# Peptides against a protein of PDB entry 3QIS: the designs that were tried, part 300

Target 1, 334 residues: chain A of PDB entry 3QIS
Amino acid sequence: PSLELSRREFVFENVKFRQLQKEKFQISNNGQVPCHFSFIPKLNDSQYCKPWLRAEPFEGYLEPNETVDISLDVYVSKDSVTILNSGEDKIEDILVLHLDRGKDYFLTISGNYLPSCFGTSLEALCRMKRPIREVPVTKLIDLEEDSFLEKEKSLLQMVPLDEGASERPLQVPKEIWLLVDHLFKYACHQEDLFQTPGMQEELQQIIDCLDTSIPETIPGSNHSVAEALLIFLEALPEPVICYELYQRCLDSAYDPRICRQVISQLPRCHRNVFRYLMAFLRELLKFSEYNSVNANMIATLFTSLLLRPPPNLMARQTPSDRQRAIQFLLGFLL

## One batch from the design tools (peptide; made by RFdiffusion4, then SolubleMPNN)

Design b2_p27_3_s2 (from b2_p27_3, 15 letters changed)
Fold by OpenDDE base, seed 1:
Structure b2_p27_3_s2 (fold): chain B 334 residues (1-334), chain A 27 residues (1-27)
Amino acid sequence: as target 1 above (334 residues)
Amino acid sequence: SEEEERRKKILEEMEEFVEKMLAEFEE
């Protein structure tokens, strides 16, 4: 069996978080026998492509003189955004298109990624007084490394942060403040806030706005701004409540005094973000007659974002664990 | 620059607002 490929080199320019890009090519069976094609893993790889790439279809059959269109889809999800922001991974891959009893055909994927404040650590963002797209990539790496070291020091050593002459970090990321302040000013009376989905185009505009500027106002509908906050919290590499405190939050869920003590043990930026979000959500609940938002709905929604099970706990969160996690958050909303 | 002054003002307004909201949460 043999194939003819219309293209073998693909370039994905200006890849952004949650923005789907597609490149298409054709494969044709120029042989005299039916063939089966599939994308296969390279030697030592578990998958045929990186997590931000897919082929559609990834396998199939071709009769003699049959042609099929294959789509190469690049999509940076929450699962790939952090490693691309740090430059640990890049928009580069090699795909192996295999024929059963035939040859391998190599496809080259290349491009560039544009860093996002989405998927960046709270610690790094608190050190960014400029939009992330104005920060040199080398400095982004240094900020993530320094942030990790400070988190470890804060957890292991009750050492006061040495008030060294470095620029005082922000109390919360400016991106969180911009989203929350917008919602506070304009969305408290918004019917079905956090219940109605945003528009995908507006979400992309909001992401681009936060990555490239410090705006006076966030673009898009209140629903899109609200969903952008949820996406931001979901994309954090470390949730607002650090993984190390997850079990203690569940264990304390029915004791409000212990819950407050657990939150006091968070790293400063995480603690400030948590308290700021709870203050906002308590304010939003005062307008429940207008926005149709209640404490149980908000606690259910935000618990999955703020209080994630640690990756090493492969155990599916039990219904009891979910109820405890919701109860923990309710103690800050009521 | 005018843009740097605008950004500085926004960050000052943020700091004041967040400090207030955090103080009200600790009470």
Scores: peptide ipSAE 0.515, ipTM 0.938, DockQ to the pose 0.700
Fold by OpenDDE base, seed 5:
Structure b2_p27_3_s2 (fold): chain B 334 residues (1-334), chain A 27 residues (1-27)
Amino acid sequence: as target 1 above (334 residues)
Amino acid sequence: SEEEERRKKILEEMEEFVEKMLAEFEE
């Protein structure tokens, strides 16, 4: 069997979080026999491609002189955004298109990723007084490393933050403030807030706006701004309630005093974001007659975002654990 | 620059507002 490929080199320029890019190519059976093709893992890989890449179709049959279009889809989800933001991973891959009883064809994938405030740690973002796209990648790495070290120091109740050195970090990320302040000003009376989905184009504009500027106003509908906040919280590498405190939140869920004590043990930026979000959500609940938002809906929605089970426990989360997690958050909304 | 001063003002307004909201949440 033999194939002809219309293209073997693919460049994905300016790859962004949640922005699908597609490159297409044709494969043609220039042989005299039917062939089966498949994308196969390289010798040391479990998958035929990186998590942000897919081929469609990834396998198939071609009759003699048949042609098929293959789409290479690049999509950075919450699962890949953090490693791309840090530069740990890059928009580079090699695909192996295998022919049964034939040869391998190598496809080169390349490109560049544009960092996002989405999928960046709260600690790093609190140190960013500029849009992330204005921060050198080397400085982003330093900020993530410093953020990890400060988180660990805070959790260990070691040394007070040396008030004396570098620029005072923000109390919360400016991106969170911009989203929440917009919602506070303009969305408290918005019917079906957090229940109606945003527009995909508006979500992309909001992400781009937050990554590239410090706006006076966020573009898009209140629904899109609300969904952007949810996406932001979902994309955090560490949830607003750190994984280390997850079990303690569940164990304390019915004791409001212990719940407050658990939150007080969060790293400063996480604690501030949690309190700021709870203050906003409490305010939003005062307008329930207008926005159709209730405490149970909000608690259910935000619990999955703010109080995520550690990855190793995610598969073991019981309905009781979910109810405890919701009850924990309800104690801050009521 | 004018843009730097605009951004600085926004961040100052943010700090004041967040500080207030955090204080009100602790009461």
Scores: peptide ipSAE 0.527, ipTM 0.941, DockQ to the pose 0.674
Fold by OpenDDE base, seed 4:
Structure b2_p27_3_s2 (fold): chain B 334 residues (1-334), chain A 27 residues (1-27)
Amino acid sequence: as target 1 above (334 residues)
Amino acid sequence: SEEEERRKKILEEMEEFVEKMLAEFEE
């Protein structure tokens, strides 16, 4: 079997979080026999491509003289955004298009990723007084490393040694403040807030706005701004309630005094974000007559975002654990 | 620049607001 490929080199410029890019090419069976094609893993890989890449179709049959279009789709989800923001991964891959009993054809994928405040740690964002797109990638790496060290010191209750000449970190990420302040000002009376989905185009505009600017106003509908907040919280590498405190939150769920004590043990930025979000959500609940938002809905929605089980426990979350997690948040909403 | 001053003002307003809100939440 033999194939002709219309293209073998693909460049994905300016890849962004949640923005789908597509490049297409054709494969043609220029042989005299039917062939099966498939994208196959390289020798040391479990998958034929990186998590942010896919081929469609990734396999198929071609009759003699048949041609098929293959789409290479680049999409950075919450599962890939953090490693791309840090530069741990890059928009580079090699695909192996295999023919059964035939040759391998190599495709080169390249490009560049544009960092996002989505999928960046709360600690790094608190140190970031500029839009993330104005921060050199090398400095993003330094900020993540420094932020990790400060988180660990905070958790260990280590006295900050040198308050060295590092600029005072923000109390909360500016991106969270911008989202929440907008919702507080404009969305408290919004019917079905957090229940109606945003528009995908508006979500992209909001993400781009937060990544590139410090706006006076966030673009898009209140629903899109609300969903952007949910996406932001979901994309955090470490949830607002750190994984280390997850079990203690569940264990304390019915004791409001212990719940408050557990929250007081969060790293400063996480604690501040939690308190800020709870203050906002309490305010939103005062307008329940207008926005149709209730404490149970909010607690259920935000629990999955703020109080995520550690990765090692995700598969073990019981209905009881979920109810305790909801009860924990309810104690801060009521 | 005018843009830097605008951004600085927004961040100052943020810090003041968040500081106030956090203080009220601790009481």
Scores: peptide ipSAE 0.525, ipTM 0.941, DockQ to the pose 0.601
Fold by OpenDDE base, seed 2:
Structure b2_p27_3_s2 (fold): chain B 334 residues (1-334), chain A 27 residues (1-27)
Amino acid sequence: as target 1 above (334 residues)
Amino acid sequence: SEEEERRKKILEEMEEFVEKMLAEFEE
């Protein structure tokens, strides 16, 4: 059996978070026998491709002289955004198209990724006074390393953050401030806020706006700006409440005094983001007659974003643990 | 540049607003 491929080299230029790119090629059975094709893992890999790539179809049958179109889809989700932002992973892969009882055909995937403030740590973003697209990649790596070291120092309660470092970090990421300040100014009276989905085109414009500029106004509807805030919080590599404090939040959920003490132990940027979000959400709840937002809805929505179980405990989360997590957040909204 | 001055002003407004909101949350 043999195949003819219309293309073997694919370049995905300017790959962005949540922006689907597609490249198509044709495979043709130029042999005299039916062929089964499949994408197969390389010798050391568990999957035929990286998490941000897929082939559609990934397998099939071709009769003699039959042709099929294959789509190569590149999509950076929350699961791949952090490792691409850091440069730990890249838009490079090799696909092996296997022909049963035939040859292997190699496809080369290449391209470039454009970093996003989505999927970047709160600590790194607090050091970015410019849009992330204006930050050199070398400096992004240094900011991730410095952010890790500062998080550890803050959790260990060892050294007060030397206020004398030449560039004082932002109290919260500018991207969080821009989103929340927009919602505070324009969305407090918005009916069904956080209940109505945004528009996908507007979400992409908001992400691109935050990655490339410091705007006076965020583009899109209040619903799109609200959903962009949820996407931002979901994409964080470390949730606003650090994984190390997860169990203590659950254990303290019915004692408001202990809950406040647990939050005081967060790294400075995480603590500030948490308090800033709670202040905003409390203000939003004053307008419940206009926006149809209540404390139980907000607590249920934001608990899954702000207070995530550590990856090793995700499979063990009980309904009781979820109720404790909601109760913990309710103590800051009421 | 005019753009750098605009960005600086936005960041100053941010710092003042966040400081106020954090103070109101601690009371």
Scores: peptide ipSAE 0.528, ipTM 0.942, DockQ to the pose 0.698

Design b2_p27_3_s3 (from b2_p27_3, 17 letters changed)
Fold by OpenDDE base, seed 1:
Structure b2_p27_3_s3 (fold): chain B 334 residues (1-334), chain A 27 residues (1-27)
Amino acid sequence: as target 1 above (334 residues)
Amino acid sequence: EEEERRLEEFLKRMEEFVQKMLEEFES
C-alpha cells in the first residue's frame, strides 16, 4: 500500500493560550488495495504527538483512490501553558503517519508560542511590573527559577528575604488586581455573576489585553471578566493554596482559628492573593440581592480553583474531602 | 518617561488599594 500527502510541513504562527488553530491536509490511497493509516508514537514517546497537538482523524481506512481530510489542531490548554510559557516546551513536533504493511510518512510541525500571564506562577507575576509580552523570555526563565527558590524558602521557614538587592515584588499580580478591581467596580450588581458563561471571543480579548498591556478598563462583559478570573486561577501551575497545605486545610476546615493559621503559612504572594480574593468575594456577597450570588455557590465554585488536591491525590478525592474543602473557604466568606 | 510615570502611578494606586483591602480583611 502507498499514500499521497498533499502537505507535510505545517507552521503555526503566534500560538496563544486557549486559541485553537487548525491546518488541514489530504491523504489519498494511490495504491490498488485498501489501507489502514494511523499516527504512531516515535520510539521514545508514549504519544503520537505533544499534548497541545492533535490529528483528526488520527486513524482510519482508505479504499483504493479514496481521499480523506486530516485536521492538525493546535490548542494550548491549562495542561501545556506553563511549560510553553517557560520555554521548556516549544511549538515543534514530528508526526509519524504509519501505513499498515506500508511506509512511514513524516510530518513536521513548527511555529512560535506567545507567553501568557495565564499559566505563570504567582511568584513570577509578582516580580513582573510590566505586561508579560514586554518581558524577555530569558528573564521569564530567571523569574520562574527565583520563584521556585522563594517558595521553598518560605515553606521551610528559612531566613527572611534579604530586603537588599532585588526590586520589591508586588503584593499581588497586577493581572489579578486588574480583573478583581474591574469586577469590584462594575460587576457587584451583575445578575448571575459567575453563573453565566462569558463569550469566547471576549475571553481571548481579555487574555490578550492582560498579556500585552495595563488597561484602564478590561474589555468584554462582566460575565467574560468573571470567567477570565476563573480561567486565570485554574491555569496557575501552583494553586493559590499551595499543594503542601491542602491536607491541613481539610483537617482544619471546621476550626476557623486553625484555618487562619494555615493561610498565614502560605508564601507571601499566595497569602496576599488568597486574602485579596476573599475580601473581594465578601464584598460581592453584600450585593447578593442584586447579583444572585451566595456564599455556598461561591465557596463551591472557588474551592475547585483555589484548593486543588495534589496530582497524586486527585484521583482519590472523596465527597467528604470536597465538603471539607468547601467548608474551609466558607469560613473566610462568612 | 511619561509611560514610566504612568506605570509608577498605576503601581502606587494598586499597592494602596490592595493594602487597604488586606487590612480590612484582617480586622
Scores: peptide ipSAE 0.424, ipTM 0.911, DockQ to the pose 0.729
Fold by OpenDDE base, seed 5:
Structure b2_p27_3_s3 (fold): chain B 334 residues (1-334), chain A 27 residues (1-27)
Amino acid sequence: as target 1 above (334 residues)
Amino acid sequence: EEEERRLEEFLKRMEEFVQKMLEEFES
């Protein structure tokens, strides 16, 4: 069997978080026998492509002289955004299109990723006084490394070494402040806030706005701004409540004093973000008659975002654990 | 220069606001 491919090189320019890009090509059976094609993993890979890439269809049959269109879809989700922001991964891949009893055809995927404040650590963002797109990629890497070290120092209660000429970090990321301040000013009376989804186009505009500027006003509806906050929190490489404290939060869920003590042990930026969010949500709850928001709804929604089980425990989360996690947050909302 | 001044003014307002909110939450 043999195939003819219309294209073998694909370039995805300016790949952004949550923005789908598609490139299409054709494969044609120029042989005399039916063939089965499939994308196969490279040696030592578990998957035929990186997590941000997909082929559709990824397998199929072709009769002689049959042609199939294949879509290469690039989509950076919350699962890929962090590693792309850090430059640990890149918009580069090689796909192996295999013919059963035939040849392998190699497809080259390349492109560039545009960093996002979404999927960047709270620690790194607290060190970014400018929009992330204005920060050199080399500096982003340094900021992540520095952020890790600061987190470790904070957790260990190590005396800050002499604050050398390192600029004082922000108390919270400016992106979180912008989102929350907007919601506080304009969305407290918004009916069905956090219950109505935003518009995908507006979400992309909000993301792009936060990545490239410090706006006076965030574009889009209150629903889109609210969803952007949820997406931001969901995309964090580590949740606002650090994984190390997850179990302690569950264990303390019915003791408000211990809950407050657990939160006090968070790294400064995480603690500040948590408290700032709780302050906002408590304010939002005062307008429940207008916005239809209640403490149980908010606690349920934000628990999954703020208090995630560590990856090793995700498969073991019980309904009881979820209820404890909700109860933990309720203690800060009431 | 003007952009830097605007950025500094923004960051200052942000810090003051966040600090106030954090203090109010702790009280």
Scores: peptide ipSAE 0.428, ipTM 0.912, DockQ to the pose 0.685
Fold by OpenDDE base, seed 4:
Structure b2_p27_3_s3 (fold): chain B 334 residues (1-334), chain A 27 residues (1-27)
Amino acid sequence: as target 1 above (334 residues)
Amino acid sequence: EEEERRLEEFLKRMEEFVQKMLEEFES
């Protein structure tokens, strides 16, 4: 069997979080026999491509003289955004198009990724006084490393935050402040807030706006701004309530005094973000007659975002654990 | 210079607002 490929090199310029890019090529069976094609893993890889890449179709059957279009789709989800923001991964891959009982055809994928405040740690964002796109990539790496070290020091309660870091970190990320301040000002009376989805185009505009600027006003509907906040919280590499405190939150869920003590043990930026969000959500609940938002809905929605089980425990979360997690948040909303 | 001043003013307002809110939440 033999294939002809219309293209073998693909460049994905300016790849962004949640923005789908597509490149297409054709494969043709120029042989005399039917052939089956598939994208196969390279040696020592489990998958035929990186998590942010896919081929569609990734396998198929071609009769002699048949041609099929293959789409190479690049999409950075919450699962890939953090490693791309840090530069640990890059928009580079090699795909192996295998022909059964035939040859391998190599496709080169390249491009560049544009960093996002989405998927960046709270600690790094608190050190980022400018939009992330204005921060040199080298500095982003340093900010992540420094942020990790400060988080660890804070958790160990050993060293007062060395005021000697050249610049005092923000109390909360400016991106969270911008989103929440907008919602506080404009969305408290918005019917079905956090219940109606945003528009995908508006979400992309909001993300791009937060990545590139400090806006006076966030673009899009209140629903899109609200969903952008949810996406932001979901994309955090470390949830607002650190994984280390997850079990303690569950264990304390019915004791409001212990709950407050657990929150007080969060790293400063996480603690501030938690308190800021709870203050906003309490204010939002005062307008329940207008926005149809209630504490149970909010607690249920935000529990999965703020109080995530550690990756090693995700598969073991019981309905009881989920209820305790909801109860923990309810104690801060009521 | 003007852009840097605007950024500093923004950050100051943000810090003051967040600080006030955090103090109110702890009370």
Scores: peptide ipSAE 0.428, ipTM 0.912, DockQ to the pose 0.624
Fold by OpenDDE base, seed 2:
Structure b2_p27_3_s3 (fold): chain B 334 residues (1-334), chain A 27 residues (1-27)
Amino acid sequence: as target 1 above (334 residues)
Amino acid sequence: EEEERRLEEFLKRMEEFVQKMLEEFES
């Protein structure tokens, strides 16, 4: 069996968070026998491609002289955004197209990724006074490393020795402030806020706007801005409530005094973001007659974003744990 | 220079607003 491929090299330029890119090519059976093709893992890989890449179809049969179109889809989700932002992963892969009883054909995937404030740590974003696209990639790496060290020092209650030489970090990321300030000004009376989905085109415009500029006004509907805030919180590599405090939040869920003590132990940027979000959500709840937003809905929605189980406990989360997590957040909304 | 001034003014307004919201939450 043999195949002819119309193309073997694929370049995905300017790959962005949540923006689908597609490249198509054709495979043709130029042999005299039917063939089965499949994309197969390389020797040390569990998957035939990286998490941000997909082939469609990834397998099939071709009769003699039959041709099929294959789509290579590049999509950076919340699962890949952080490792691409840090440069730990890159838009590079090699696909192996295997023929049963035949040859292997190699496809080269290359390109560049454009960093996003989505999927970047709160600590790093508090050190970014400019849009992330204006920050040199080398500096992004340094900011993530420094931010990790500061988080660890804060959790250990170690006094930062050198407060004097580093530029004072922002109290909260400017991206969170822009989203929340917009919602506070324009969305308090918005019917079905956080219940109506945004427009996909508007969400992309909001992400691009926050990555490239400091706007006077965020583009799009209030629903799109609200959903962008949810996407931002979901994409955080470390949730607003750090994984280290997850169990303590559950254990304290019915004691408001202990809940406040647990929050006080968060790293400064995480603590400030949590308090800022709770202040906003409390204000939003004053307009419940207009926006149809209630404390139970908000607590249920935001608990999954703000208070995520650590990866090692995710498979063991009980309905009781979820209810305790909701109760913990309710104590800050009421 | 003008862009830097606008950035500084933005960051100042942000800090003042966030500080107010944090104080209201702690009260």
Scores: peptide ipSAE 0.427, ipTM 0.912, DockQ to the pose 0.739

